# Designs tried in a protein design run: peptides against a protein of PDB entry 6B4E. Part 152

Target 1, 295 residues: chain A of PDB entry 6B4E
Amino acid sequence: TNFDKISKMFWHYKDKIAQIKQDIVLPIKKADVNVRNLLSRHKRKINPKFGQLTNSNQQLFKIQNELTQLINDTKGDSLAYHWILNFIAKAVVHQAETEVRVKPESALPLGKLTLYLLVQFPELQELFMARLVKKCPFVIGFTCEIDTEKGRQNMGWKRNNENKWEDNTSYDERMGGILSLFAIITRLQLPQEFITTTSHPFPIALSWHILARICNTPLNLITNTHFVILGSWWDAAAVQFLQAYGNQASKLLILIGEELTSRMAEKKYVGAARLRILLEAWQNNNMESFPEMSP

## One batch from the design tools (peptide; made by RFdiffusion4, then SolubleMPNN)

Design b2_p24_6_s2 (from b2_p24_6, 16 letters changed)
Fold by OpenDDE base, seed 3:
Structure b2_p24_6_s2 (fold): chain B 295 residues (1-295), chain A 24 residues (1-24)
Amino acid sequence: as target 1 above (295 residues)
Amino acid sequence: MEEEEEKRYKEKLEELESEREKLE
């Protein structure tokens, strides 16, 4: 693991966020009133769609089609198109922060929808990844110290209006929610219509990188959050990860579930305890995945 | 003991990464 490379990647996406604001968000405020009105209407129609997802593939396909039409309506104006995609990227991540954090299995329909959109609209990929990294650097295995204000900000911590940091539980849950979504995306197969024509934009190899990079992270930087997001990842993708990489996957799961937790045992992290439980369940041949969606 | 354990852990991880690279 080259941490310099990871850091460069992290800052690349941070720069991308700044670029998005400069090149997409701010310019649209000065755009033609008709364009702004169009985008406002579309935003209002798009935003509730993510909350309308259920455990139904039929409902998923309906929403996919509706969103596709709404996005396509903006393609006549490049700036409008990129703006709506950026909005979607933000909305998806927000959904992960709010809904997935309390109902992890909801990551599955959200992930399927997101993957579809990422393939259908390739320009969404960089926008989405930038938003993910900003909100949850764990998605690329980035970790820094959180004993400074800048460090906490870099790791996605939020402050309220009184400059008080969010509580640890809230942070952990948000990170877990976002990571669950990303994990799901990495382990999903492309929709049937894209399998032969397009490569997976965020393949299962990215899950490998997350786990390996966390394992390589200096122990003094490992926190409860690391174990929480590993647990979230486990619930979301461990079964499929094992299917993809076999024995190598097993070794890596043991590294995080047994070795890393053991090394951090003195900290008595709740997240680590949960991860141990997941490991034990696996050892007892009781590894579970999210239920499949209904037709 | 702690230093030795750390060394072993790192070696194991490096081995895993090396093996993974060979499979790609």
Scores: peptide ipSAE 0.114, ipTM 0.742, DockQ to the pose 0.758; fails the geometry check
Fold by OpenDDE base, seed 4:
Structure b2_p24_6_s2 (fold): chain B 295 residues (1-295), chain A 24 residues (1-24)
Amino acid sequence: as target 1 above (295 residues)
Amino acid sequence: MEEEEEKRYKEKLEELESEREKLE
């Protein structure tokens, strides 16, 4: 693991967020009234779609088609197009922070929708990844100290209007939700219409990077959150990860589930305890995945 | 003992990464 490379990636996406604000978000405020009205209408139509997802593929396809049409309506104006994609990126991550946070299995339909959009609209990929890294640096295996305000900000901690940090549980759950979504995306197959023409934008190898980079993280930087997101990842992608990498996957799962948890045992992290339970379930041939969606 | 465990852990991780690279 090259931590310099990871750090460079992290700051690249931080810069991307700033660039998005400067080149997309702010300029649209000064755009023609017709463009602003169009985007306002589209925003109102798009926003509820993510909450309309169910464990139904039929419903998923319906929403995919609706969103595709709405996004295509903006392609005549590059700025409008990028703005709506950025809005979608933000909305998807927000859905992970709220819905997936409390219902992890909802990551599956959300992930399927997101993957479809990422392939259908390639410009969404950088926008989405930048938003992910900003909100949850764990998606690229980045970790820094959280003993400083800047460190906490870099790791995605939020402050309220009273400048109070969110509580640990809230942070852990949000990170878990976002990581669940990303994990799902990495383990999903491309839709049939794309499988022969397009490479997966965020393939299962990125899950490997998450796990390996966390394992390589200095122990003094490992927190309960690391174990929480590993547990979230496990629920979301462990089965498919094993299918993808076989024995090597198994070894890595043991490394995080047994070795890493053991090395941090003195901390008595709740997340680590849960990860141990997941490991034990697997060892007893009882590894579970999210239920497949209905037709 | 802790140093030995750390060494073992790092070696295992390096091995896994090497193996992964071969799979790609």
Scores: peptide ipSAE 0.154, ipTM 0.757, DockQ to the pose 0.770; fails the geometry check
Fold by OpenDDE base, seed 2:
Structure b2_p24_6_s2 (fold): chain B 295 residues (1-295), chain A 24 residues (1-24)
Amino acid sequence: as target 1 above (295 residues)
Amino acid sequence: MEEEEEKRYKEKLEELESEREKLE
């Protein structure tokens, strides 16, 4: 694991966030009133759709089509198009922070929708990844110290209006929600219409990187959150990960579930305990996955 | 595409081996 490379990637996306603000968000505020009105209307139509997802593929396809039409309506203006995509990126991550946080299995329909949009609109990929890394650096296996304000900010910790940090539970749950979404995306197959023409933008290999990079992270930087997000990943993608990499996947799951938890046993992290339970369930041939969506 | 996937898999295996050595 090259941590320098990971760090560079992290800061690349941090810079991308700043660039998005400068080149997309701010310019739209100065755009013609007609463009702003169009985007406002589209925003209002788009925003509720993420919450309208269910375990139904039929509903998913409906929403996919509706969003596709709404996004296509903006293609005549490049700035408007990118603004809408950035809005979608933010909305998807927000949905992960709120809904997926409390209902992890909701990551499946959200992930399917997101993957479809990422392939259909390639410009969304960098916008989405930048937002993910900003909110949850764990998606690229980045970890830094959280003993400083800047460190906490870099790791996605939020402060309220009173400048108080969010509580550990809230942070852990948010990170888990976001990571669940990303994990789902990595293990999903491309939609049928894209399988032969397009490569997966965020393939299962990225899950491998997350696990491996966490395993290689200095132990003094490992926190309960690391185990929480590993547990979230496990629920979301472990079955498919094993299918993809076979024995090597098994070895890596043992590394995180047994070795890493053992090395950190003195900390008595709740997340680590849960991960151990997941490992044991797997060893007893009781590994569970999210239920498949209905037709 | 298959060759690239195979290359990626091999790289992952190398990474796994490296990680195992570190944790052992």
Scores: peptide ipSAE 0.066, ipTM 0.674, DockQ to the pose 0.085; fails the geometry check
Fold by OpenDDE base, seed 1:
Structure b2_p24_6_s2 (fold): chain B 295 residues (1-295), chain A 24 residues (1-24)
Amino acid sequence: as target 1 above (295 residues)
Amino acid sequence: MEEEEEKRYKEKLEELESEREKLE
């Protein structure tokens, strides 16, 4: 693990967020009234779609088609197109922070929708990844100290209007929700229509990076959140991860579930305890995955 | 003992990453 490279990636996406604001968000505010009206209408139509997802593939396909049409309607104006994609990126991450946080299995339909959009609209990939890294640096295995305000900000901590940090539980759950979504995306197969023509934009190898990078993180930087997001990842992708990498995946799961938790045992992290339970369940041939979606 | 455990842990990680690279 090269932490310099990881840091470089982290700051690349931070810069991308700033660029998005300057090149997409701010300019659209000064755009023609017709363009702004178009985007306002589309925003209103797009936003509720993510909440309309269910465990139904039929419903998923319906929403995919509707969103595709709405996005395509903006392609006549490059700025409008990128603005809509950025809006979608933000909306998807927000859905992970709220819905997936409380219902992890909802990551599956959301992840399928997101992966479809990422492939259908390649320009969404950088916008989405930038938003993910900003909100949850764990998606690329980045960790920094959180003893400073800047450190907490970099790790995605939020402050309320009273300038008070969110509580630890809220942060942990929110990070878990976002990580669950990303984990799902990495382990999903491309839709059938894209398998032969397109490479997976966020393949299962990125899950390997998350686990390995966390394992290599200095112990003094490891927090309860690390174990929480590992548990979230486990629920979302462990089965498919084992299928992808076989014995090597098994060894890495043991490394995070047994070795890393043991090394941090003195901290008595609740997240670590849960991860140990997941490990034990696996050892007893009871590793579970999210239920498959209905037709 | 702690140093030995750390060494073992790091070696294991390096091994796993090396093997992963071969699979890709």
Scores: peptide ipSAE 0.140, ipTM 0.751, DockQ to the pose 0.853; fails the geometry check

Design b2_p24_6_s3 (from b2_p24_6, 17 letters changed)
Fold by OpenDDE base, seed 1:
Structure b2_p24_6_s3 (fold): chain B 295 residues (1-295), chain A 24 residues (1-24)
Amino acid sequence: as target 1 above (295 residues)
Amino acid sequence: SSMEEEQKYQEKLEELEKEYKERQ
């Protein structure tokens, strides 16, 4: 694991967030009133759709089609198009922070929708990844110290209006929700219409990077959150990860489930205890995945 | 004691296992 490369990637996406503000968000505030009105109408139509997802593929396809049409309606203005994609990127991550954190299985329909949009609208990919890395650096296996204000900010910690940090449980759950979504995206197959024509934008190899980078992270930087997000990843993707990498996947799962938890045993992290249970379930041939969606 | 700490760890594991099973 090259931590300098990971750090460079992290800061690249931080810079991308700044660029998005400068080149997309700020300019649209000064755009023509007709463009602003269009985007306001589209925003109002788009925003509810993420909450309308269910375990139904029919409902998923309906929402995919509706979003596709709404996004296509903005293509006549490049700035409007990029603004609506950035809005979608933010909305998807927000859905992970709110719904997926409390209902992890909701990551599956959300992930399917997101993957479809990422393939259908390639310009969404960088916007989405930048938002993910900003909110949850664990998606690229980045870790820094959280003993400083800047360190906490870099790791996606939030402060309220009273300048108080969020509690550890809230942070852990948000990170778990975001990582569940990302894990799902990495393990999903492309929609049938894209399999032969398009490469997967965020393939299962990115899950490998998450696990391997965390395993190689200095132990003094490992927190309960690392184990929480590993558990969230496990629920979301472990079955498909084993299918993709076979014996090599098994070794890496043992490394996180047994070796990393053992090395950190003195900390008695609740997340590590849960990960140990997931390992034991696997050893007993009881590894579960999220239920498949209905027709 | 180290034994009490280990027992507390095992109790937490059992609790988490129950919570996990109840959520499935």
Scores: peptide ipSAE 0.021, ipTM 0.523, DockQ to the pose 0.028
Fold by OpenDDE base, seed 5:
Structure b2_p24_6_s3 (fold): chain B 295 residues (1-295), chain A 24 residues (1-24)
Amino acid sequence: as target 1 above (295 residues)
Amino acid sequence: SSMEEEQKYQEKLEELEKEYKERQ
């Protein structure tokens, strides 16, 4: 694993977040009142839709169409268009941090919606990825030390209004929620209307990179969070990952489930224990996936 | 091609396996 490339990619997206603030978020505050009013109305209409997702494809298609219309209404102004896409990127990640965190299977409808929007609006891709990397660097397999304030900030740790760090459980669950969404996106097929015209923006290969980069992470940097997010990834994508890569996938799943957990056994991480249970379930031909959505 | 991708991932896996052996 080339860690220099991963670091460069991490910092690229950090810079992109700063750029988004400077070039999109701040300028819109000085934009024409009509543009600001339009975006305020659209924001209010868009924000609830992510929470209205169910395990229904019919409901998904309805929301897709509604969001498509709302986004298209902004295309006449480039700044407005990029602002609304950045808002959507933030809203999707926030939904992963809150809803997917407590109900992992909700990643499926959210992932389908997100993938649709990423293909329909290609400019969303960089905005979304930058937000993902900022909130959960694990999506690109980036890890750094968390013994410093800067290290914790880089790894997406939050502070409350009293400058107190979030508890480990809250951090682990948030990271798990975000990674579940990303894992789902990587394993989803493109909607039928796009298969012949567009390449997948975040293909299953990105799941391979996550796992491989974690396996190659220095052991002194491996935490309970790494095992938690691996477990979240497993629930979200392991079945489809095995279908995609066959024997190579099997070896990599054994590496994370058996080898990595064994190397870290002295730490007695709860996340590692869960990952071993998932490995054992697979070995017993009882690997589960999220239920498919209803028509 | 799917075959080229498979080969690249096989090489990557071999690297992973080597690194794991070196750490044991």
Scores: peptide ipSAE 0.036, ipTM 0.714, DockQ to the pose 0.049
Fold by OpenDDE base, seed 4:
Structure b2_p24_6_s3 (fold): chain B 295 residues (1-295), chain A 24 residues (1-24)
Amino acid sequence: as target 1 above (295 residues)
Amino acid sequence: SSMEEEQKYQEKLEELEKEYKERQ
């Protein structure tokens, strides 16, 4: 694993977040009142759509069409278009932090919607990835020390208004929710209408990178969160990952499930215990995936 | 190519396996 490359990628997306603020978010505050009013109306219509997702493909397609129309209405103004896409990127990640956190299987409809939008609106890809990396660096397999305030901030830890860090459980669950969404996106097939015309923006290879980079992470940097997000990834994508890479996938799953957990056994991480249970379920031919969506 | 990607994954896996063995 090339850690320099990972660090470079991490900082690239940090810079992208700063750029988005400067070039998209701040300029809209100074934009014409009509543009601001349009975007405010669109924001109000878009925001509830993510919570309207169910385990229904019919409902998914409805929401896809509604969002597509709402986004297309902004294309006449490049700044407005990029602003609405950045809003969507933020809203999707927020949905992962809140809903997917407590209901991991909700990542499937959210991931399908997100993948559709990422293909329909390619400019969303960089906006979305930047937001993901800011909130959950694990999506690119980045890890740093969390013994410093800067390290915690880099790893996506939140502070409240009193400068108190979020509790470990809240952080772990939030990271798990975001990673579940990303894992789902990586393992989804493109919609049929795009398969011949577009490459997958975040293919299953990115799941390989997550796992491999975590396996190569110095053991002194491995935390309970790493095991929590690996468990979240497993629930979201392990079946499809095995289908994609076969024997190589199996070895990597054994590396994370058995070897990495064994090396960290002295820490007694709850996330590691859960990952071992997932490994054992697989070894007993009881590997589960999220239920497929209804028609 | 899909074969080149597969080979890179195998090499990475072998590297991972080696790193795990060396740390035992």
Scores: peptide ipSAE 0.038, ipTM 0.718, DockQ to the pose 0.049
Fold by OpenDDE base, seed 3:
Structure b2_p24_6_s3 (fold): chain B 295 residues (1-295), chain A 24 residues (1-24)
Amino acid sequence: as target 1 above (295 residues)
Amino acid sequence: SSMEEEQKYQEKLEELEKEYKERQ
């Protein structure tokens, strides 16, 4: 693992967030009133769609079509188009922080919708990845110390209105929710209409990078959160990961589930205990995946 | 020893990274 490369990638996306604010978000505030009104209406129509997802593919396709139309309506103005995509990127990540956090299996329909939009609207890819890295650096296997305010901010910790950090459980659950979504995206096949014409924007190799980079992370930087997000990843993608990489996947799963947890045993992390349970379930041929969506 | 365990862990990681690169 090249940590310099990971750090450069992390800061690239931090810079991208600043650029998005400067080049997309702030300019729209000064845009024509008609454009602002259009975007306000579209935002109000788009935002509920993510909460309307179910385990139904039929419902998914309906929402895909509705969102596609709403996004296409903005293409006449490049700034408006990029603004609505950035809004979608934020909304998807927010849905992961809130709904997927409490119902991990909801990552599947959300991930399918997101993957469709990422392929249908390629400009969403950088906007989405930048938002993911800002909110959950674990998606690229980035870790830094959290003993400083800057370190906590870099790792996506939030402060409340009283400038108090969120509790550890809230942080862990949010990170787990976001990573579940990303893990799902990496293990999904492209929609049939794109499979022959487009490469997967966030392929299963990115799951490999997450796991390998966490395994290579200095032990003094490993926290309960690392194990929580590994457990979230496991539930979301372990089955498909094993299918993709076979024996190499198995070695890496053993490395996180057995070796990394053992090395950190003195910390008695709850997330590590859960990951051990997942490993044991796999060893007993009881590895579970999220249920497939209905037609 | 803790050092031996760390060394073995790093060796396993290096092996996995090598195997991964060979498949790409």
Scores: peptide ipSAE 0.124, ipTM 0.763, DockQ to the pose 0.796; fails the geometry check

Design b2_p24_6_s4 (from b2_p24_6, 15 letters changed)
Fold by OpenDDE base, seed 3:
Structure b2_p24_6_s4 (fold): chain B 295 residues (1-295), chain A 24 residues (1-24)
Amino acid sequence: as target 1 above (295 residues)
Amino acid sequence: MKKEEEEEYKKKLEELEKEFKERQ
């Protein structure tokens, strides 16, 4: 694992966030009133749709079609189009931070919707990845120290209105929610209409990189959060990961589930204990996946 | 953790990464 490369990737996406603000978000505030009104209407229509997802494929397809139409209505203005995509990227990540956090299986319909949009609107890919890395650097296997304010900010920690850091449980759950969504996206097949025309924008190999990079992370930087997000990843993608990489997948799952947890045993991390339970369930041929969506 | 255990783990991970790269 080349940590310099990972760091460069992390900062690339940090720069991308700054660029998005400068080139997309701020210019729209000065745009024509008709454009601003259009985007305001579209924002109001788009925002509730992510919360309308259920375990129904029929409902998913309905929402996909509605969002597609709303996004297409903005294509006549490049700035408006990029603004609405950036809004969607933010909204999807926010849904992961809130809903997927408390109901991990909701990552499946959200992930299917997101993957569809990422393929249908390729310009969403960089906007979405930048937002993911900003909010949850674990999606690229980036870790830094959190003993400094800058380190905590880099790792996606939030402060409240009193300038107090969020509690560890809230941080862990948010990171788990975001990582669950990303894990789902990496393990989903492309929609049938796209399989022959495009490659997967965030393939299962990115899950490999998450696990391998965490395994290579200096032990002094490993926290409970690392184990929490590994557990979230496991629930979301372990079955499909094993199907994709077979014996190599098994080796890597053992590395995180057995070796990494053993190395950190002295810390008695709750997330590590959960990951051990997941490992044991797998060893007993009881590895679970999220239930498939209904028709 | 003993230094030997750390070295063994690093070796195991390096081997796994090599196997993965060779498979791609």
Scores: peptide ipSAE 0.200, ipTM 0.780, DockQ to the pose 0.662
Fold by OpenDDE base, seed 1:
Structure b2_p24_6_s4 (fold): chain B 295 residues (1-295), chain A 24 residues (1-24)
Amino acid sequence: as target 1 above (295 residues)
Amino acid sequence: MKKEEEEEYKKKLEELEKEFKERQ
């Protein structure tokens, strides 16, 4: 693992967020009233769609079609198009921070929708990845110290209106929710209409990178959150990860589940204890996956 | 013991990364 490369990638996406603000978000505020009205109408129609997802593929396809139409309506203005995609990127991540946080299995329909949109609208990929890295640097295996305000901010910690940091549980759960979504995206197959024409934008190899980079992270930087997000990843993707990489996947799962947890045993992290339980369940041939969606 | 465990852990990880690269 090259941590310098990971840091450069992290800062690339941080810079991308600043660029998005400068080149997309701020210019739209100065756009003509017709463009602003269009985007306001589309925002109002788009925003509820993510909450309308269920375990139904029929409902998923309906929402995919509706969103596709709404996004296509903006293509006549490049700035409007990029603005709506950035809005979608933010909305998807927000859904992970809220709904997936409390109901991890909801990552599956959300991930399927997101993957469809990422393929259908390639310009969404960079916008979405930048938002993910900003909110949850764990998606690229980035870790820094959290003993400073800047370190906490870089790791996606939030402050409330009273300038108080969120509690550890809230942070852990939010990171888990976001990582669950990303893990799902990495393990999903492309929709049938794209499988022969397009490469997967965020393939299962990115899950490998998350695990390997966490394993290589200096132990003094490993926190309970690392184990929480590993557990969230496990629930979301471990079955499919084993299918993809076989014995190599098995070795890496043992490395995180047994070796990393053992090395950190003195900390008595609750997340590590849960990861041990997941490892034991696997060893007992009881590895679970999220339920498949209905027709 | 602790140093040896750390070295073994690093070796396992390096081997896995090598195997991963060879598979790609």
Scores: peptide ipSAE 0.198, ipTM 0.777, DockQ to the pose 0.797
Fold by OpenDDE base, seed 5:
Structure b2_p24_6_s4 (fold): chain B 295 residues (1-295), chain A 24 residues (1-24)
Amino acid sequence: as target 1 above (295 residues)
Amino acid sequence: MKKEEEEEYKKKLEELEKEFKERQ
């Protein structure tokens, strides 16, 4: 694992967030009133769509079509187009932080929708990844110390209006929700209409990188959150990961489930205990995946 | 998985396992 490369990638996306604010978000406030009104209307139509997802593919396709039309309506103005994509990127991540957090299986329809949009609108990819890395650096396997305010901020910790840090449980759950979404995206096949024309923007190899980078993280930087997000990843993608990489996947799952948890046993992390339960379930041929969506 | 990818990931895992054993 090349930690320098990971750090460079992390800071690239931090810079990208600043650039998005400067080049997209702030300029639109000074844009023509007609453009601002268009975007306001579109925002109001788009925002509820992510919460309207169900376990139905029919409903998914409906929402895909509706969002596609709404996004296409902005293509006549490059700034408006990029603004709406950035809004979507933020909305998807927010849905992961709120809904997927409490209902992990909701990551499947959300992930399918997101993957469709990422392929249909390639400019969304960089905007989405920047938002993911800002909110949950674990998606690229980045970890830093959290003993400083800056370290906590870099790791996506939030402060409330009283400048109090969020509680550990809230942070763990948010990170788990975001990572569940990302894990789902990495293990999904491209929609059939894109398989022959487009490469997967966030392939299953990115799941490998997450796990491997966590395994190589210095033990003094490993927290309960690392185990929580590994458990969230496991529920979301372990079955498909095993299908993709076979014996190599098995070794890596054993490495995180047995070896890493054993090395950290003295910490008595709740997330680590859950990960051991998942490992044991797999060893007993009882590895579960999220239920498939209905027609 | 393609054969070339399998070989690459095998190598990466071996490196990972080595690094993991040596970490403190």
Scores: peptide ipSAE 0.089, ipTM 0.709, DockQ to the pose 0.050
Fold by OpenDDE base, seed 4:
Structure b2_p24_6_s4 (fold): chain B 295 residues (1-295), chain A 24 residues (1-24)
Amino acid sequence: as target 1 above (295 residues)
Amino acid sequence: MKKEEEEEYKKKLEELEKEFKERQ
C-alpha cells in the first residue's frame, strides 16, 4: 500500500469539491432565470426518486428512465448538466447516510440505480467519487488522525448547529451506510446494455483496495469505525468478492476478520466483535448476502 | 510475541498485495 498515493487521491477529491463549488454551484446562482427555474423543477422531481426505490427491478427501471429523461433535459446547457449531476451525486450519498444507514439492504436498489447513472452519464463519476471521499474517506482506504478538528473534518465528521461533533454511533452508522452503497456498486455487474461498450467505473478491485489499505493502516489510527465499515462492506459484498478473487479473497477476509480484530482486541471495539461474528458465520458456511431484487 | 505477530501480519499482507498485483 502506497500511503502517499492514497493521500494524493484524498486531496485530489477535496480539491475537486472546492472546484465544484466554484465552477458549478456558485455560477448557477447567477445563471439565467429560465435555467434556474428548470433546475429547480428538476431538483424537485429528482429528489424523491431515490426514496421511491424498492426491492423491485420494475420500479428501478421506471426510476432509471425517469431520471434519464430529466438529466437529458439539461444537456443543452453544460453548466446545468453538471449542476444536476452534482445534485444527484449529493442526493445519492445523502440517501446512503440516511436510508442505507438504517436499512443496509436498501443499498442494492440504490447501488443499481447509481451504477446505471454513472455509466449513462460518465461526468457523474468524478462528481460522485469526490462526494463519497468527502463524506467517507474509507471508500479509498484513507485514514488520518481524528485528534484534531481538521483530522475529524477530513474523516467526514459533522458538526451540528451548536458546533458540536456528532456522536460516535451516528458517525459509525453514516460511514457504514455510505460504504455499503460503495461496496454494492463495486460488486454489481454492469447492466446488460453496457457490458460490451463500457468498463465498470468502480470495479470490485476497489473493494480489494479498501480492505488492503485498512489492513495496512497504522494500528494507532484504527478505530471502531474501521470495523463498522468493514462489517458493512462484508454484508454488502463479501459473497461476490469471494466469487471474484477466490482464494485471495479468502485470505484477505481472514486477515480483516481474524488478524486485524485480534490485533485490536484490547480496544474491545463493538464493530470488531460484529466482524468476528461475520467471520465465524462464514467459517460455518453461513455467509449471507442481501436479498436479490424482485422482477 | 507481539513483534513476531506484527511481522507475520505484515508479511501476509505484502504477499496478498503482490498476488493481487500479479492478477491485475
Scores: peptide ipSAE 0.204, ipTM 0.781, DockQ to the pose 0.791

